# Peptides against a protein of PDB entry 5Z08: the designs that were tried, part 32

Target 1, 168 residues: chain A of PDB entry 5Z08
Amino acid sequence: RQKDEWAKKTSSLMKQLDWFIGEHLGAMLAAEELGGPVVGELMEIDPDDLSAGFNAHGKLKKATSQPDLDRRQRRIDDIWGPQDEQGQAHKRKRGADEALAASAEMRDLIEQLMNKLVEAGGDNSATYVEIPRESAAARFLVRSKVAMFHPNDARRLRLVDFGRDLDD
Target 2, 222 residues: chain B of PDB entry 5Z08
Amino acid sequence: GLPRLIDAIEEASKIPAKRRQTPIKPTIEKLTTHLYTHGASPDSLLRLADLLTLRNHLDQASLAAITRNLYPSSTVSDEVVLRFIGALGHGQLKPTLALQALFLRWLVMVYHLLENPGVLGQVYGVLFDLLDTAAIRPQLCHLLALVTRRKHVRPFRIQAILTLSRQTGGDPNLTGLLRVFKNYYPEIIVGDATKGRASAFKHPDPQWRQHLDEIQQRRSEA

## One batch from the design tools (peptide; made by RFdiffusion4, then SolubleMPNN)

Design b1_p10_3_s3 (from b1_p10_3, 7 letters changed)
Fold by OpenDDE base, seed 3:
Structure b1_p10_3_s3 (fold): chain B 168 residues (1-168), chain C 222 residues (1-222), chain A 10 residues (1-10)
Amino acid sequence: as target 1 above (168 residues)
Amino acid sequence: as target 2 above (222 residues)
Amino acid sequence: MPPVKVELVP
């Protein structure tokens, strides 16, 4: 029973994460890879906000939308303005393709990180994934305090095990 | 046509105003009217960029009028961009700082029409080093806000902005640029420098933008 | 428990 509930919760979280990656994060990561700004201060994903989960629609329950995020997005939109239609179509297509690629990279990275964490069985040394490059995805996870680099090797990334800190 | 008007102005630009046989003002007015109606082709833009950036005998009002009507009918080449960038800064052979501010404003307004936006990134250092020039700082910060990429956000530049912000008493344009930097590296400790009023870097002239769009649209339909 | 392979991408 508990395993099934955990599996269901994990599956639900994975679906929500997949949605978030596809709908929001991929575009942001693509923008970052293209040398664009990192959109969003780390939403202080309050551990409580992480615990509050993404709503059924995969939207992070708006922590009290600091009015500054909408202002920041508007500012980015204002700064980068509506680009001209034809350049927009190619840029939108490239942007869409890059967002898809970034989404795929993030999904793959998260999958690897999660699988390594599970496989390690509590051995922290075995939880590291080797990353070929410091991607926007990797940087995002580290900034978000979801992942950590190995202190001596920036090519090794692991998930932060939040579960252990709760049992201690 | 536009080339003939440019020819006449180029010839007039070689001669001091007091020695010209004919007033240039009517020809400038014809040029600006033509530019307003049809825009400038890439070739015409290059010629006009030379007229605007090279020392000649044209009066500042005429140069400003041309710059204010410098609507590209198509794209803006790297060569045109580099003419304007090369005209920036201090020097006896360089345009006035007032005219340089108009050039920077123009670059902001036509940024989306650049054939290669990356060209501005290549000259980022040149632009950044001019931030201490108060007369051009507002437009320069706006342009840098558009041009800045992660690779440009370096510790020494962060410190330079912070220092200059302190020296200027928190210039809103510098605060705005620092916020752009912070977008690339949220961990940048900017202290009180970001707490102040920042420029939003809005489009400098919405009417100019609308008119540019109309010129660009007519070319796509032709 | 066998490590539940989390597949984010089906």
Scores: peptide ipSAE 0.041, ipTM 0.256, DockQ to the pose 0.016; fails the geometry check
Fold by OpenDDE base, seed 5:
Structure b1_p10_3_s3 (fold): chain B 168 residues (1-168), chain C 222 residues (1-222), chain A 10 residues (1-10)
Amino acid sequence: as target 1 above (168 residues)
Amino acid sequence: as target 2 above (222 residues)
Amino acid sequence: MPPVKVELVP
């Protein structure tokens, strides 16, 4: 009974997390990757806003049409320039694509972190995931105190096991 | 065609203006007209980058006119970018600071056409170290605002901007760049340096952008 | 116990 309830709760939490990643966090992380503000200062980043770019203050500006440049860098014009209508559609698509990519990266990272934690069987040294780069996703998890970098290796990230710290 | 015009200008650039048998201005006008109408191919763009960045006998007005009409018809290669970056700074062999400012402005305006935007990130240090050069600082800050990633935002660079901002009495371009840095690290204590007016780094020339888009669109239809 | 692969999306 308790195991089933735990499994249900875990499943529910995972669904909620997935939803949160898809609906909110992905866009915010994409904004950060695109040169927007760090997650937490912009609470409401519409994927359309991601496409529109961020102003000098890190605020979203209206989307102007940019050719397929490296999708991860918003043009300064998108960030700082006047809002022309035609650019909005291409920016929206780009913003959506970046939000999806950021969401996928976050999901993958969380999955890896959780799996490593489970596989480690209580060995903290075995809980580290090797990350190819310090992504917005990784930084978010660290800032939220959900994950920690290895003290000597910023390429190694582990999930904070709150369950263990509560039992100690 | 464009290659022949470039050939003529290259040959003329080797000769002092006073020793030229024919005035180069008509050829420059033909070149700039061609560039305005058709843009420059990657190969032509490289040749023009060499003409613009290497010391030669072309007058500053001609060099500026070429730069103002330097519409890429396609992409901008790393090699072209590196020619312009290599032309920055102080030295007798370097272009004038006024021309360097035009190059930086050009890089800003064509940033979206770079084959590899990462190339500018690789030379970030070179660009950043030129911030003390007042004549190019506005365009340099704009370019850096485009190029800056989290990996570039280091404590020593934050401190360098803060120091330079104090020394310059709060140059709005430096304040703008510092705001870009703060977007990556909100915890950066910038003190009063960010309370001032910051440059918004708007597109330097909307008409140039529109014309570039028209040139680029013609290629996609061909 | 086989490592329970935690899938975020069931």
Scores: peptide ipSAE 0.040, ipTM 0.262, DockQ to the pose 0.019
Fold by OpenDDE base, seed 4:
Structure b1_p10_3_s3 (fold): chain B 168 residues (1-168), chain C 222 residues (1-222), chain A 10 residues (1-10)
Amino acid sequence: as target 1 above (168 residues)
Amino acid sequence: as target 2 above (222 residues)
Amino acid sequence: MPPVKVELVP
């Protein structure tokens, strides 16, 4: 009985999480990946200060020729560039595609993190997931204090085990 | 005048709100109106800094209102600056983090009026060590961006920001501060920490700036 | 407990 209730509760939570990722978080993460606001930063800023901050057309000064900055800068220019009508339709489609991609990445990352935690059997060294890049998804989990990077390797991410930290 | 209003508020600040014979709100409104119209002299700024930074019985809304209207009519002394810096951080006797954020914002907005901008450079370590406090980090990074000189860009501080940036998931304010550091030492390898969005550290309140300029201009004509 | 494979993707 208790196991079944736990399973149902877990299933319900996973469904809610999946919904939240798909409906809200994916778009926010995509915005962050595209150089938009960081998820959760808005919560610490007075809403009145936010309205004033968004109107600042920060012309990103073209920082010089580091090639990898150029690709992200192109994305920023694509995001903040002149909204011609054709550009808006492509932007909307690209935004939707990026939101879907971000949602998928977050789902996959959470799944990997949870599975590694279960498989590790209490060995903290075995709980790390190797991530190919520091994604908005990874950053969000760290910022939310749900995950932690390895102190010496930013390619390794683990879930915070809240169950153990409460017993110490 | 302003000194009499400050006297009344200082007296009221010693008494719990429930024990005051007269509501303080009308006096605060008169003060803020006066500050908005005329600004505060150096002497008045010091007295107001004490009211804002020392533990008293004034309510948070009143303290915030005073801070938002704290237009200097002249320069800002080192003593005034140090009152606000001393009020930063965690502690039972310190102002709320929300009020501290307003103080930092104020320091950013009046930075050009400091009698000695170097005073902030002298307390750079104190400011820097507070970067882990999320509630004040945006304004703190902005202030540090103004204050930072080559002498402050040390390996241990670079590493501290990099570590904190990782822990915060790439806070754009920290990224902005790292970019300031990189301006002094282009060879600093900041890795992926600078690839994220960085704050531009724009003036936090253009209207406040304009009004300050008007108050300052009246002094030059007197 | 058997490793419950958490599948977020159905």
Scores: peptide ipSAE 0.041, ipTM 0.451, DockQ to the pose 0.015
Fold by OpenDDE base, seed 2:
Structure b1_p10_3_s3 (fold): chain B 168 residues (1-168), chain C 222 residues (1-222), chain A 10 residues (1-10)
Amino acid sequence: as target 1 above (168 residues)
Amino acid sequence: as target 2 above (222 residues)
Amino acid sequence: MPPVKVELVP
């Protein structure tokens, strides 16, 4: 009975987390990767807004603003094409693709982190996941105090075990 | 003249101090006096940069004395800058961290004389990756504060500074650098890391600045 | 307890 209740609660939490990643967090992480604001100030970013890129101040560029000669904006413009209807459609599609990619990366990372924590059986040295890059997803988890980097290796990430920290 | 003094020091630098026929200290004193009075030409700067950055048999006190008197009489070339940048970090062939801190301080003080300030922006990653080295961090943050442009302010670098700031208990130099980043992106969430005292990145040596200005002025009048 | 493999996507 208690195991079944725990399993149901865990399943419910995982569904809620998956929803949050897909609906909100993915777009915000994509914005951060594109040089937008760090997650915590923006609760919702439309994938269409990602296509406009961010100005020097990390604010969404409105289509009417003169192309900021900043190399970053040029790279975004080069990647996303001219602001014609085709360019806008291509920009929207790319914004959606970046949000989906960020969502997938976050899901995969959380899954790996949770599985490593369970498999480690209390051995802290075995709880680390090796990450291929310092992604917006990894950084978000660290900022949120959900994960920690290895002190000597920024490629190794682990979940903070709140249950263990409470019992110690 | 300065070239002959450099020649003598270059030859002496190839020989261990115990095996030198003549003490090098008098020649170093003549060099530093000449540098203080007249500064160094671009050609002389390059030769001195090699003496300072390459492993040789010169003592640390002599290297520090040359660095403290390394007044450019004109501009500083990209090649000279790259010699000093290449000398940074950990390694058996690298100069001491104390000397590296002097090099970074020098680059800050002569930044306005660089032929191409953009060269430092090209090696921004190399500089940024050294922020974990506590011995050079104050001068490194100051140099990065001068060099940083919007293109350098990336999410991974913001996070790296935030992480390092937490690990160091809020180093005021890191807080200062993070404020520079925030000037380009005001929406950067810096959290509690910016609530502390930040370095103002003031000129490291006002007397050195004044003396440099005097040397530079003499050239403009010639 | 058997290691509950956490699958985010069923």
Scores: peptide ipSAE 0.040, ipTM 0.265, DockQ to the pose 0.014

Design b1_p10_3_s4 (from b1_p10_3, 7 letters changed)
Fold by OpenDDE base, seed 1:
Structure b1_p10_3_s4 (fold): chain B 168 residues (1-168), chain C 222 residues (1-222), chain A 10 residues (1-10)
Amino acid sequence: as target 1 above (168 residues)
Amino acid sequence: as target 2 above (222 residues)
Amino acid sequence: MPPVAVELVP
């Protein structure tokens, strides 16, 4: 019973995360990867909000922090870029393609990180995923305090285990 | 045509104003009228960039008038950009700081027409090192706001802006540039000196933009 | 807890 409820909650969370990645995060990560601004404050998922996402009873608190999309200081170049319809259409299409690629990369990285955490059975040394590059996705997860680099190897990334810190 | 007007001005630029047989003003007026109506081709832009940036006997009013009417009819080459960048800073052989400010303003207004916007990123250090020059700082900050990428936001440059901001009493253009830097590194502590009003870096001349768009559209239809 | 293979990418 508890296992099934946890599995359902995890599945629901993953669907919400997938939606968030596809609708919002992918475009921002693509912008960063293309040399755009870092999603700083907008994506500071307060570890307390991620942790508050799981109350002490394992209930997902609704992620209330809708990133105030309006506070995106649009890059000056986005405001002043060529208004030519064809140039805008190509830029929009390229932007959409890059956002999709960034979304896919983030999804894959999260999946690998979660699978390694589960497979490790509590062995922190076995929870590391080898990353081919320091991607915008990897940096985002670290900045959000969701993941950590290995102290001696920046090619190794693991999820932060929030469960252990609550029992101490 | 435009090439003949440029030829006449190039020849006149070699001669001091007092020794010219004919006044150059009518030829400058014809040039600026032509530029306003048709814009400048890439070849003409290069020749005009040389006239504007190299030391010659043209008066400052004529140089400013040409710069204000320097509408590209097509793209702007790296060579043209580099002529204007090379003309920046202090020196007896360089254009006046007032004219340099007009060049920087022009680069802001034509940034979207550059064949390779990356060329400005390659000379980022040259531009950044001129921030202490008050006369060109507003336009320079605006250009840097367009050009800045993550690779340019280095600790020493952050510190340089913070120091200069403190020394200038919180110049709003520097605060605006620091805000651009903070977009790439949110952890940048903007000290009390930056609590001031930041420049929004708005388009410097909406009418000039509209006229540029009209010139650019006529070429796409031809 | 059993390893829940989270497939984010189907």
Scores: peptide ipSAE 0.018, ipTM 0.253, DockQ to the pose 0.015
Fold by OpenDDE base, seed 3:
Structure b1_p10_3_s4 (fold): chain B 168 residues (1-168), chain C 222 residues (1-222), chain A 10 residues (1-10)
Amino acid sequence: as target 1 above (168 residues)
Amino acid sequence: as target 2 above (222 residues)
Amino acid sequence: MPPVAVELVP
């Protein structure tokens, strides 16, 4: 009975989280990935603004200076260096597509993190998910104090187990 | 009340300890007890900030005791914050580095009560330029970890931290700050500087936090 | 508690 109730509650929470990711968080994460404002600095972003890209200061670029939108993660040199004008006209990914991609990435990451936490059975060493990159999603979770990187390996991310910290 | 205690301490602070008619310690104890019990109002905080940051004849133990009991009963104004920030660094008129470390610790612990957290962002450069000061670096890194936004993560600052990290043999606080920077720019190549143990920037004093919460809760009920 | 595999709805 209690197990079933917990499973139902967890399922319900996951659905709500999925909705929140899709409706709200995805666009903000996409903005961050594109070099825009970090989630928590930006309250609202129009997905259409994502198509314009962001300048080195995280402000919306003028429509003419399309950042290389194909690289969700810009190099620091691309962010702060002189934008060489000559970057090939990569197809303007619609801001909506980037928001969807960011949403999917966040969903997948949360799923992996939660599954690893459950599978670990209390072994903290086994709770780490290997992440291919430090995404906006991963960074958001870390900034939110929901996840933490492995102290020696930034490619490994785990959920913060708040339940254990309360019992200790 | 608290204002009268502050008045007495302000007057005493103008006089060298050897020339005081009465020991100040009992008054300091009354003040710290009052602060512990009730916290400090915004007006009282400003006055206490002046006592703590301006050169006077109060002893370091008294200043430290006041700082350790500096519980805001309400919010912390920009003016109060700026008093403490202005007290940082090297100089004959500046408080001791030990006291400055306590101020930074205090700012960390009351960060959530700032009327305008953005004020710290405006003085980010001032804070950042003090990272070479080893005595205050731990608390300074912690404060910067809270204050840092994308706009602050500039190439020259990244390089400055990397350089300092190398020079310090990988100070865990600097490594922690670099991780915060990397949260904004994951492409920051920190090389070997981040392979070290990083500070987690945990709350400096959980008991102080709990007591602050109790003081703050009483205000919300009043 | 048995590990509940959290499947975020694809």
Scores: peptide ipSAE 0.018, ipTM 0.247, DockQ to the pose 0.021
Fold by OpenDDE base, seed 5:
Structure b1_p10_3_s4 (fold): chain B 168 residues (1-168), chain C 222 residues (1-222), chain A 10 residues (1-10)
Amino acid sequence: as target 1 above (168 residues)
Amino acid sequence: as target 2 above (222 residues)
Amino acid sequence: MPPVAVELVP
């Protein structure tokens, strides 16, 4: 009974987390990857705003036209580039794509972290996920104190086991 | 056309002003008028970048006038960017620091037209290491504020900018750049040095921007 | 490299 309630609560929380990732966090993480502010400084980033890019101060700028510039460098193009309607549409699409990509990366990372925690069976050394890069997603999890890096290897990330810390 | 004007200036640039048969000023004025009206193609930009960055016998006023009218009609290539970056810093063969400041200002104003904005990120270290050069620091900080990504915000650079900020008595441009760094790492403690007014990296010349946009629009319609 | 918390020791 308690296990089933816990499973239901966990499932509900996971759905809420998935929603939060998709609706809010993905855009914020994408903003961070695109050179926007770190997650927490801008609470509401519209994917359309991501497409518009960020000014030199990490603030959203209005969307400009040039499609083929490296997505991560759009920030500056968005700061100073001509505001044409076609460019805004392409930027909006790109911002949406970056938000989706960031959401997917966060989801995948959380899934890997959770799976490793379950597989480790209580061995803390086995709970580490190897990350290919220090992503906005990884940094967010660490800043939020949900995850921690291995003390000797910043490519290894694990969930903070709050359950163990409560029993100790 | 523009190529012929560049040819004439290139030839004149090889000769000291006192030895020129004809004054170059009228040709420079024709060039700048042409640039103002039509902008420069990628090929012309490269040639002009060489004229501006390589040591020659052109006077500083002429070089500055060309730079002030250096409107790209299209994109700016990596090669053009790298010419201007290569011209930065101290050296007998390098342009004056005043001209370097104009180049940096130009790069800021045309940043959105770069074929590959990533090229500036690749030379980030070169730009960052010039921050101690007071004469170009304002424009460097502005350019770096545009170019900076998370990968560039390293502990040693944070410390370097903090140290330089202290040494300069809190240069507002450095404070502005440090604020950009804080956008990537909010935990950066800027200490009392950042209680100062940060420079707002605004467009350095709104009229120049507007005119550039007009030149760029005419090409998209052709 | 993990972000070095620049602990500005006061």
Scores: peptide ipSAE 0.006, ipTM 0.261, DockQ to the pose 0.018
Fold by OpenDDE base, seed 2:
Order: sequence, then structure tokens, then C-alpha cells
Structure b1_p10_3_s4 (fold): chain B 168 residues (1-168), chain C 222 residues (1-222), chain A 10 residues (1-10)
Amino acid sequence: as target 1 above (168 residues)
Amino acid sequence: as target 2 above (222 residues)
Amino acid sequence: MPPVAVELVP
């Protein structure tokens, strides 16, 4: 009985999370991946603002020039390409595709994190998921204190087990 | 006594106002006077919660008057709490949003009298999902501010509040709730959403609180 | 308890 209730609650939570990822978080994560505002810093990205394009006056603080930033900036410029009606439609489609991709990445990451937490059986060392890159999804989870990087390896991410702190 | 008054109101609630042989208002006034003077026992609270939350033929003014005088003389059971929580949201069988706001306000004011405050934590998701309902949002945010624990502060909820805060132009109640979240996780980057005015979630009615304390004190002396 | 594989995506 309690297991079934927990399973139902977990399922309900997962559905809500899936909905949230699909409807809201995916677009914001996509914006962050595209060099837009960091999800949680510029939480003001209305999905409509993602579609409208950041006007030139939004001082993107120069994040420190890691060389891969130039490719992202070009991608931003390509995403923000010419404002003709066809360009806007392509931009909307690309934005939607990036939002879908970000949603999928977040879903996959959460699934992996949850599965590892369950599989670890209480061994915190076994709860780490290896992430190929520091994604917007990973950063969001860390900023939200739902996940933590391994102290010595930023490629390893785990869920914060909030339940254990209550049972101790 | 209070049980007999509730009996009379329960019977009257089954009948449309136009078909009642006697006006219900005098009985409602007697009930509210009794509640104001003595409060409601746990059993009476449950019966009154049913009258307030279930669809019946009582008028909105009477329901509001009962709610405004719903002083517990003792504790508030989980069952009573769940009746009020179950009455929240949109639906033809649910109370009006105005009455729901009064229920949420009541829950805030009696929070310290709950037999099990954890019951609200168990229904946290239900409460949280109603934040988009503007008519109840102020009281809902206040209740959530009381109920929120570290376990409830999840990324999806943080983001949901932030999104809703943007959509509402920075509702002070949402900002207040977000500050509560930030208290559990100071590192939550809430951006400019927390720079706005936040509700302090002060007690909704100090006079009501004082009167409740007087009723509760009489119980401790008995 | 069998690990409830939380399939987020069916």
C-alpha cells in the first residue's frame, strides 16, 4: 500500500515535471544553451521573448572567453538572423527545435539521476551520473540545489538526497 | 447548544431558500454568535467544514459569516483540513473562489492549532498547482510560506514561481514565496524577481487572532 | 524494493 502510494505520487510528480519541462523549462534551457540568459538569472525570458529576439541592448555580460563561446555567439547570430518573415518562421522553428532538444536533455538527465539514486541503494558514491558536458540542464539542477557536481569531477552529477537528511 | 444549531442549518441547507418555511438567517446569527463566544469543537468543525465545502442551498453571505467566525475551541483535525483543501480550485461543485480565499485565510490563521501540520505538506502539490488562480493566490502564497519545507523546494517549483511571477508582473505574494524558497536554498538564483516588493505574510487579522487566543485560553482553564 | 524505474518518458 505505501509503496503504491509512493509510486503514484512519484508518477504524478514525474508527470508534472515532464509537463513543466515541456511547457516552460525547455525553452529557457534552450535560451541558455543558445547563449541567452542563464535559467534562473534571467528568469524573465518569456517564451515570447525567446521568439522576439534579444534586442542588441541586452548587455550579455561577457562571460570569460572560452574559445567555444565564439561558436555560440555565431549560433546566436544565426538564430537571430535577418528579421524577414521567413527568417522569423525559421527562427521560431529553430527555437522550438532547440526547446524540444533542451526538454529532451533535461528529461534524460533527470531520469538518469533518479535511476542512479535508486540503484545506488544509499551509496552516495554510486549516485553520480557522468555528463558529457555541462549543459544548461545540469547547471539549472545544480543552481536549484537539486543536483551537485562531484567535488573533484565536474563531469559527475548526482541528485541531492534531501530525504536522508530528514531521517537522520 | 452548537450541535442543535448545526442540525437546523444542515436541514435548512437541503432546501432552497425560497422553499424554506422559516428564514435561516436568525439561526445563522445564533450559530455565529455561539462560535464567536465559545468556538467550535473538533466534531462541530468537521460538520461545519462539510456545510462550507459541500454544495448546498446556503447563501454565500451565510457561508462567509460562518467562515469568519470559525474559531476552533481546540485543535483542527486532518479531516477538517482536507475538507477545505478538497474544496479548492475550479469546478461547478466547488465553493466560489471568494469563499476558497476565506478558507485559505482561515487555514493560515489556525495553522498553529493543526493536530498534524504535516498534512498540509502532504498536499503541497495540490496547493502549489493552484498558484495560477489569481483570486486565491494571496492567501495561497501565505499558506505555502508557512507549509514550505526544504523537501518542497524543487527546481520545477522554483521555475514555476519565477515563470508565474513574470506572467503576473511580479506579484508580491509570489516574490514573498520565492524568498521563502531562497531561505532554504540561498544559492537559488532568483534573478530580478526577488528585487521587487515581497509580501511579509503578516497575520491576516490580528483581532481574529486575539479572539482566538481568548477562546483557546478558556479551554486550557477548563 | 525493485528500483521503480521512473520512466519520465514512456
Scores: peptide ipSAE 0.019, ipTM 0.237, DockQ to the pose 0.040

